# Peptides against a protein of PDB entry 6RGO, part 91

Target 1, 392 residues: chain A of PDB entry 6RGO
Amino acid sequence: MALKLLGFNQDATCFSVISSNKGVTIYNCDPFGKCFELEKSTSNDEELDFLVEMLFSTSLIAVVDKTIGASKRKKLKIVNTKRKATICELTFPHEIMDVIMNRKIICVVLKSDQIFVYDISCMKLLRTIDVRGEKLKSTSKFRNSEAVGDIGVRVSLSTDNNSILCYSSYSKSDKENAPLNDIVVFDALKCIQINVLPAVHQSNIVCIACSPDGMLMATASEKGTIIRVFKTIDTENDEPILVNEFRRGSRPSRISEMKFNHDNTLLACVGESDTIHIFALPVTTTEADANEDDTLQQSSHSLSSSINGLQYISKGLANRFGKIIVSKIPTQSQQRHVAYIKIPENAKYRIGFPKDTTNTIHICGEDGNYLVYSIPRNEVGPCTLVKSNTFD

## One batch from the design tools (peptide)

Design b1_p26_2_s3 (made by RFdiffusion4, then SolubleMPNN; from b1_p26_2, 11 letters changed)
Fold by OpenDDE base, seed 4:
Structure b1_p26_2_s3 (fold): chain B 392 residues (1-392), chain A 26 residues (1-26)
Amino acid sequence: as target 1 above (392 residues)
Amino acid sequence: SEEEEEKLKEFQEELEKARKELEEKE
């Protein structure tokens, strides 16, 4: 059967898949098994496409039927999985591209490059963010709508109650084809723009991850060779703080998903390559509690490279040719992965970090594998497979 | 409409159950 992965929930306790014959299925990770199934409404051999966003491991899900020919691509349904009942339905002016949720907020991304922000508690619209309207105000030039290829607005939301929303925006370049290479950080509850990170990549941003607490964000461009990690809220001299720059590879490869673990110590990425990469983030040891003299032996090569705060002076020297020169961080500061998982090159995988185990990663594939890996802390190398299950 | 108010009430009741289901797991 053709499987299509929808992804993990916020705490990696569940994942969702589309089966061509069954429709949408939600699996529980532990104990492993089916917990919900949404039957295919049509007998036709139409390629099924859905968005499903879970509210953690609760009975509530957001569902969008994106199946070809369906007028339903503009409808968001909130479904109770225990009752199999639609409890709320919203209709949008444009096709829904993405839905992201936490305990407080639903964000709906449209093909129009609009983000609708809702208070979950009453389904009240808090804000409409018009990313195109912001571009038009900055550049005075209409982007011809025809070149809306595979590059749209990307979003990520913190899983905590602070509800930090990170989204890609168009650069202020006078070019008709300005890239989606700015990031806006937005307080979704207060409806306030907190920060703007200009030109974080040279090309369009195709993947964003927010940390669970909303304090960090990771970005990747269409090249997928470099991942950058920034502070979301904090600035230094009104400039964005670059915490890390990771090198995934030398060859271009699309990154489809990135995730932080729950303690902000690890960042994982997956995409079109045969490798899931896991990067270590520097723990900001607050210098305070280093007083306890426990003489535990020196042998762990803690790559505590104190990356002294390299102010990413985005001297957007608009060179005479309108190239935003992102200041090349010296290639010497680019960190490699600390751990990896090999996956089939042609299999799409999704990733999730469970809350209870910061050194464990959940992965699932369109090959029908659900896999749990242990992440090595003391050595650079492959992750160890701890558990495997199959699904269809 | 009365139907929208009833759906909103049902949604609020289901959301409150989902919140309790979250608090019991944390």
Scores: peptide ipSAE 0.209, ipTM 0.807, DockQ to the pose 0.839
Fold by OpenDDE base, seed 5:
Structure b1_p26_2_s3 (fold): chain B 392 residues (1-392), chain A 26 residues (1-26)
Amino acid sequence: as target 1 above (392 residues)
Amino acid sequence: SEEEEEKLKEFQEELEKARKELEEKE
């Protein structure tokens, strides 16, 4: 059967899929099994397309029917899975492109490059973010969506209650074809812009991941060769703090998803390549426990990754919207993966990190495989398969 | 409308159940 992956929930306890014959199915990861099924309402041989965002492992899901010809592409439904009932329905002026949520916030991304931010507790609209801004409304020829691939506003939301929203924005360049290469960091609860990271890539950002705590953000462009990790809130001399620059590969390949683990020590990425890459992040040792002098000269093979600090060459002070040129870290100083998983060629996979096991990754494929891998701690190498299940 | 208030109330009751389901798993 043709499967289409929707992804894991926030804590990787469940994942959702579209089955061509059955509609939307949700699986529990442990114990493995089907926990919900949304039956196909129409007998038509139309390719099913849905957005499904889970509220963790609860009975609540957000659903958008994106099936071609469906009048429902502008409708968000909140569904109780136990009751099989729609408890809320919202209608938007434009097609829904993405839905993300946590315990506090629902964000709805529209094809109009608008983000609607809701308080989940009352479904009250807190903010409408217009990513195009007022000036671009006049020259927005609807990019004929046929020729420009899936280049839209990308979003990521922290899974914690702080509700840090990271989204891609258009660079302030007067060019008609300004890339979506800026990042805005937004407090979704307070409805305040916290930070702006200008020109984090040379091309459109196609993937964003926020850390669970909202303190880190990973970005990838259409090239998918370099992943950058930034601090979300903190700045150094009014410049964005680049924590890491990772090399996924030398060949261009689209990254479809990135995830941080629960403790921000690992970043995984998946996409069109035959390899899931896992990168190690520097442990921010909080300076507190530096006292115990235990002189064990473990030969730290310091992977002295020379964090050659990315000197943002601030070209002169003149215009307040300084083009922060992210200096390319020399290719030799780019960190590589510490671990990897080989996946079938052309198989779409999704990734999730479970909360309780920081060295475990969950993956699922459109091939019907749900796999649990152990991540090596002390060596660069392949992950070890721990559990495998199949779904249809 | 009364129907919108009733739906909002039902939504709040379901959300509160979902929150309890989260707290029981943490």
Scores: peptide ipSAE 0.159, ipTM 0.777, DockQ to the pose 0.828
Fold by OpenDDE base, seed 3:
Structure b1_p26_2_s3 (fold): chain B 392 residues (1-392), chain A 26 residues (1-26)
Amino acid sequence: as target 1 above (392 residues)
Amino acid sequence: SEEEEEKLKEFQEELEKARKELEEKE
């Protein structure tokens, strides 16, 4: 049977898949087993396409049926999985491209490059973000909607209650073909724009991850060779917003998903390549009281020394030329993965980090494998398979 | 409409149950 992966929930306790014969199936990770099924509404041999976003391990899911006709692709259903009942239905003016949620917020991304931000508690619309409208205000040029190929607005939401929304936006460049290479950081609860990160890549951003706490974000372009990690908030301290630059590979390969672990110590990426890459983030030691004793040489190679290439262009020039956040970091300072998982070629995989085990990663494949790996701490190398299950 | 208000109320009740289910698991 053809499987299509929908992905893990926020805490990697569940994952969802589309089975060609059954419809949407949700699996629990531990204990492993089928916990919900949404039956196919039609007997047609049409290729099933769904969006499913879970509210963690609760009985609530957001569902979009993208299989049949333009009308269903515009409908968001909130479903109680225990009752198998639709408890809310919203209809949008355009096709739904993505749905993301946490305990407070639902974000709905439309093919129109609009983001609808809802308070989940009452399904009240808090904000409509018009990413095209923001571009139009900056560039005065309408891009005809037809040239929106596979490059849409990308979003990521923090899993915490702070509800930090990161989304890709169009560059303010006077070029008719401005790329989606800006990032906007948005407080979804307060409906306030926190930050704008201009030109974080040279090409369109195709993948974004927000950290669980919303303090970090990761971005990848269409090239997928470089992953950049940024602080979401400008610290008043002269600390660079760009905290990490990782090299996934030398060859272009699309990254489909990135995720931070719960404590922001690891970033994983998956995509069209035969390898899941896991990168270590520098632990920002908050200077808690250095009581003297334990001389264990934490080789905290302070990344401060390698970032010497970020010339701070003085505050005065930054206002006129935009924040040149991406100085050309020398290709030699790009960190590689600390760990990896080999996956079958041409198998789509999804990744998740469980909350309770910061050195464990969950992965699932369209090959019907659910795999749990342990991430090595002290050595660069392969992850160790800890648990395996199969699903159909 | 009254029907939309009733559906919204049912949604709020189901969301509150889901929140309790989340709090019981944390």
Scores: peptide ipSAE 0.144, ipTM 0.770, DockQ to the pose 0.806
Fold by OpenDDE base, seed 2:
Structure b1_p26_2_s3 (fold): chain B 392 residues (1-392), chain A 26 residues (1-26)
Amino acid sequence: as target 1 above (392 residues)
Amino acid sequence: SEEEEEKLKEFQEELEKARKELEEKE
């Protein structure tokens, strides 16, 4: 059967899929099994398309039926999965492109480049963010709606209660075709813009990940060769802080999803390539426990092996992007390991990090595989398969 | 309207159940 992956929930306890014959199915990860099915309402052999966003492992889901007709694509349903009942329905002026939530906030992204921010507790609209309206203050011409390919506003929301929203915005360039290469950091609860990161890539941003605590953000462009990690809130001399720059590969490849683990020590990415990449992030040593004198002279064995996945800390880019104060990334000596998982080239995968095990990753494929991998802590290498299940 | 208030109340009751389901799993 053709499966379409919708993704993991916030804590990787569940994942959702579209089955051509069954409609939407939600699987529990542990114990592995079906926990919900939304039956196909139509007998037609039409390709099913849905947005499904889960509130963790609860009975609450947000659903958008994108299969048929422009009217359905504008409706958000909040569904109780235990009762199979719609408890709320919202209608939007434009097609819904994305839905994200946490315990406090629902964000709805429209094809109009608008983000509607709701308080989940009462479904009250807190804010409408008009990403185009900010551009229209600089440039009068609408992009012809027909030439808007798969390039829209991208969003990511922190899974914590701080509800840090990161979204792509149009650069202030007078060019008719300004790229979506700025990032805005927004406090979704207070409805305040916290930060703006200008021109974080040369081309449109196609993937964003916010850390669970909202303190970090990862970005990737259409090229998908470089991933940048920034602090969301903290600035140095009113300038954005670049924490990390990772090279996924030398060849262009679209990144479809990125995720941080729950302690911000790992960043995973997946996309059109045969490889899931897992990057190590520097542990932010809180300055407090610097007192213990432990002199462990770990020996400098220079393993020169030609692993093409090496983190090129490009010393050279400091000159071309303006005063992005690269905070003193502690020098060359942090041996940041990279882990990887090989996946079938033609299978789309999704990724999730479970809360309780910071060195475990959950993955699922359109090939019907649910896989749990252990991530090596101290070495560059492949992840180890711990558990496998199949679904249809 | 009274119908909108009732729907909002039903929604709040379902959301509160979903929150309790989170607390019982943590």
Scores: peptide ipSAE 0.210, ipTM 0.809, DockQ to the pose 0.721

Design b1_p26_2_s4 (made by RFdiffusion4, then SolubleMPNN; from b1_p26_2, 12 letters changed)
Fold by OpenDDE base, seed 2:
Structure b1_p26_2_s4 (fold): chain B 392 residues (1-392), chain A 26 residues (1-26)
Amino acid sequence: as target 1 above (392 residues)
Amino acid sequence: SKEEKEKLELFKKEYEEALKELEKLE
């Protein structure tokens, strides 16, 4: 049967899939098993498509029927999974492209490049963000929405209660085809713009990840060769802080998903390539414990091991891209460990980080595999498979 | 309407029940 992956929930305790015969199925990760099924309402041989966003492992899910020809593409349903009942229904003026949520906020992204921000506790609209309307203040011409394929506004929301929303915005360039290469950081609770990161890539941003605490954001463009990590809130001299620049590979490949682990020490990415990449982030040493004098002169053995395709771009190339003030990240050459997982070619995978184990990653494939990997801490290398399960 | 108010009150109750489910899983 053709499976379509919808993804993990916020803490990787559950994942959702579309089965062509069953409709939407939710699996629990531990203990592994089916926890919910939304039966297919129609006998039509139409290819099923859904958006499903879970409120962690609770009985509440947001569902959009994206099936072709359905007027339902404009309807968000909040479903209680225990009762199998729709408890709320919202209708939007345009097709829903994405839905993201945490304990406080639901964000609904429309094909119109509008983001509707709701207080989940009462489904009250807090804000409508019009990403096109911000561009129209600078440029009079609508992008013909028909000609630009799968390029739309991308969003990510912090899983904490701070509810930091990161979204892609159009560059202020007078060009008719201005790229979606700006990022806006938005406090979804206060409905305030916190920060704007201009031109973070040369092409449209196709993937964004916010850290669980909302303090970091990762971005990737259509090229998917470079991943950039920024601070969301903090600025240096009113300029955005670039924390990391990672090279996924030399060949263009679309990144479909990125995730931070719960302590912001790892960033994983997955996409059209045969490899999930896991990057080490520098631990932000809080200045407080700098008093202990331990002079451990660990010798700088330059392990120049040419891991195929993952080049850390050393400091020197950062100077040529514009006035992104690379904060003086202390030049502690913390050997940024990289881990990887090999996946089947052409298999779509999704990723999630469990809360309790910062060095474990959950992955699931459209091949029906749910896999748990251990991430090496002190070495660069492959992840170790710890657990495997299958699903239909 | 009265029906919209009853629907909103039911939704709030379901949301509060879901938050209590989270607090038991954490």
Scores: peptide ipSAE 0.428, ipTM 0.895, DockQ to the pose 0.800
Fold by OpenDDE base, seed 3:
Structure b1_p26_2_s4 (fold): chain B 392 residues (1-392), chain A 26 residues (1-26)
Amino acid sequence: as target 1 above (392 residues)
Amino acid sequence: SKEEKEKLELFKKEYEEALKELEKLE
């Protein structure tokens, strides 16, 4: 049967899949097993397409049926999985492209490049973000909506209660074809813009990850060769907003998903390549616990030394936000992966980091494999398979 | 409408129940 992966939940305790014959199935990771099934309402041999966003491991899920008819693609359903009942239904003016949630917020991304931000507790609309409207305020030329191919607004939301929303926005360049290469950082609870990161890539951003705490974001462009990691908040200290630049590979390959682990020490990426890459982030030693003697040579090679190449070119090319964030980092200072997983060619995989085990990664494939890997700490190498299960 | 209010109050209750489920798993 053809499987289509929807992904892991926020803490990688569950994952969801579309089975062509069954509809949507949710699996629990530990103990491994089916925990919910949403039966296909139609006997038609139509290719199933759904969005499913889980509220962690709770009985609440957000569901969008993208399979059949323009009306269903505009409907968000909140379903109680225990009662097998729709408890809320929202209809949008445009097709739903993405849904993301945490304990506080639901964000709904439309094909119109609008983001609807809701307080989940009462389904109250807090904000409508019009990413195109922001562009139109900067550029007098309406781009006809038809030329929006596979390039839409990308979003990521922190899994914590801070509810930091990162989204791709259109560059303010006077070019008719301005790329989606800006990042906006938004406090979804307070409905305030925290930051704008202009031109973080040369091409459209196709993947964004926010850290669980919302302090970091990762971005990848259509090229998928370079991943950049940024601080979401401007620190008062002269610390660079760009904290890491990782090289996934030399060949272009689309990154479909990125995830931080729970403690922001690892960033994983997956996509069209035969390899999941895992990168180490520098531990921000908060200076506070510089107390006593324990001479344990944590040979934490302070990756601090390689960041010295981020010369703030303070040269007064006042872009409208004054900061050129992306200096040309020399290609030699680009960090490689510290760990990797080989996956079957042409199999789509999803990734998740469990909360309790920072050196474990969950992966699932459209090949019907659910796999748990241990990430090596002290050496660059392959991850070790710890557990495997199959699903249909 | 009255029905929309009743649906919203039911939704709030179901959400609060789901959060209590989450707090038991954490």
Scores: peptide ipSAE 0.430, ipTM 0.898, DockQ to the pose 0.804
Fold by OpenDDE base, seed 5:
Structure b1_p26_2_s4 (fold): chain B 392 residues (1-392), chain A 26 residues (1-26)
Amino acid sequence: as target 1 above (392 residues)
Amino acid sequence: SKEEKEKLELFKKEYEEALKELEKLE
């Protein structure tokens, strides 16, 4: 059967898929099994497309029917899975492109490059963010989304209650074809902009991940060769703090998803390549427990990759917005993965990190495999398969 | 309307029940 992956929930306790015959199915990861099915409303051989965002492992899900010809592409449904009932329905002026949530907030991304931010407790609209801004309203050339691949506003939300929203924005270049290469950091609860990271890549940002605590973000461009990790809130001399720059590969390949683990020690990425890459992040040792003198000379293979600082090259004195982040990190000194998983070629996979096991990763494929891997701690190498299940 | 208020109160109840499900899993 043709499967389409929708992804893991926030804590990798569940994942959702579209089955061509059954509609939407949600699986529990442990114990592994089917926990919910949303049946097809139509017997037609139409290619099903859905957005499903879970509220963790709860009975609440957000659902959008994106099936071609469906008048429902503008409708968000909140469904109670135990009751099999729609408990809320919202209608938007434009097609829904993405839905993300945590315990406090739902964000709805529209094809109009608008983000609607809701308080989930009462479904009250807190903010409408217009990413195009007032000036770009005149060029209502809806980029025919047919020819240029899914270049739209990307969003990521912290899974904690702080509700840090990271989204891609258009660079303020006077060019009609400004790339989506800025990041805005937004407090979704207070409805305030916290930070702006200008020109974090040379091309459009196609993938963003926020850390669970909202303190870090990872970004990837259309090239998918370099992943950058930034602090979300902090700045040094009014410049964004680059924590890491990772090399996924030398060949261009689209990254579809990135995830941080629960303690911000690992970043995983997946996409069109045959390899899931896992990168180690520097542990910010809080200064406190420096007392125990345990002289274990663990050979610091100081991967002192001299993170030679990001320099903003301004092309001209006057436009504060013309700063491009140029990595000074030589291509040879860019950090590589510490671990990897080989996946079938052309198989779409999704990734998730469970909360309780920081060195475990969950993956699922459109091939019908759900796999649990152990991540090596002290060596660069392949992950070890711990558990496997199949779904249809 | 009265019906919209009843739907909203039902939604709030479902949300509060879902949060209590999370608190039991943590």
Scores: peptide ipSAE 0.436, ipTM 0.899, DockQ to the pose 0.818
Fold by OpenDDE base, seed 1:
Structure b1_p26_2_s4 (fold): chain B 392 residues (1-392), chain A 26 residues (1-26)
Amino acid sequence: as target 1 above (392 residues)
Amino acid sequence: SKEEKEKLELFKKEYEEALKELEKLE
């Protein structure tokens, strides 16, 4: 059967898939099994396309039917999975491209490059962000951006209650063809712009991940060779703080998804390549609990390979046009993956990190495999397969 | 409308029930 992956929920306790014959199916990860099915409403052999965003493992899901019909693609339904009932329906002026949520916020991304931010508790609209309209305040010409179907606004939301929203925006350039290479950091609860990271890549941003706590953000461009990790809120001399620059590979390859683990120690990426890459982040020792006392001399020569994460303060070289350009970390300081998973070529995979185990990753494939891997801590190498299940 | 208010009250109740489900899983 043709499977299409929708992804994991926020804590990787569930994942969702489209089956051509069954419709939307949600699987529980542990114990592994089917927990919900939304049957196909139409007998037509039309290719099923859906957006499904789960509220963790709860009975609430957001669903967009993206199958044939311009009217359906503009409707967001909130469904109670226990009752199999639509409890809320919203209609948008344009096609829905993405839906993300946490305990507090739903964000709806439209093909118009608009982001609608809702308070989930009452489905009240808090903000409409017009990414194109903000560009027009800086550039007089409306881009007839009808033609480039694959380049849209990308978003990521923190899974915590702080509800930090990161989204791609158009660079301030007099060029009609400004890339989506700026990032805006937005407090979705307060509806305040916190930060703007200008020109974080040379080309359009195609993937963004926010950390669970909203303190870190990872970005990848169309090239998918370099992943950059930034602080979201903190700035140094009003400039963006580049924490890490990772090299996924030498060959261009699209990154489809990135995820942080729950303690911000790992970043995983997946895409069109035969390899999931896992990168180690420097442990930000919060300076707080350096209480002096416990002298216990246990001489464990943990070869802390001093990943001298030279915090190259990327002095944003203001180019001749006043643009802050994120300085390239020297190629010698580009960190490689710490771990990897080999996946079938041309199989789409999704990734998730469980809360309970910071060194475990969940993956699922359009090949019908759900796999749990252990991530090595002290060595660079392959992940170890711990559990495997199949779904149809 | 009265119907929109009743739908909103039902939605709020089901959201609060879902949050209580989440708090039991953490």
Scores: peptide ipSAE 0.438, ipTM 0.900, DockQ to the pose 0.804

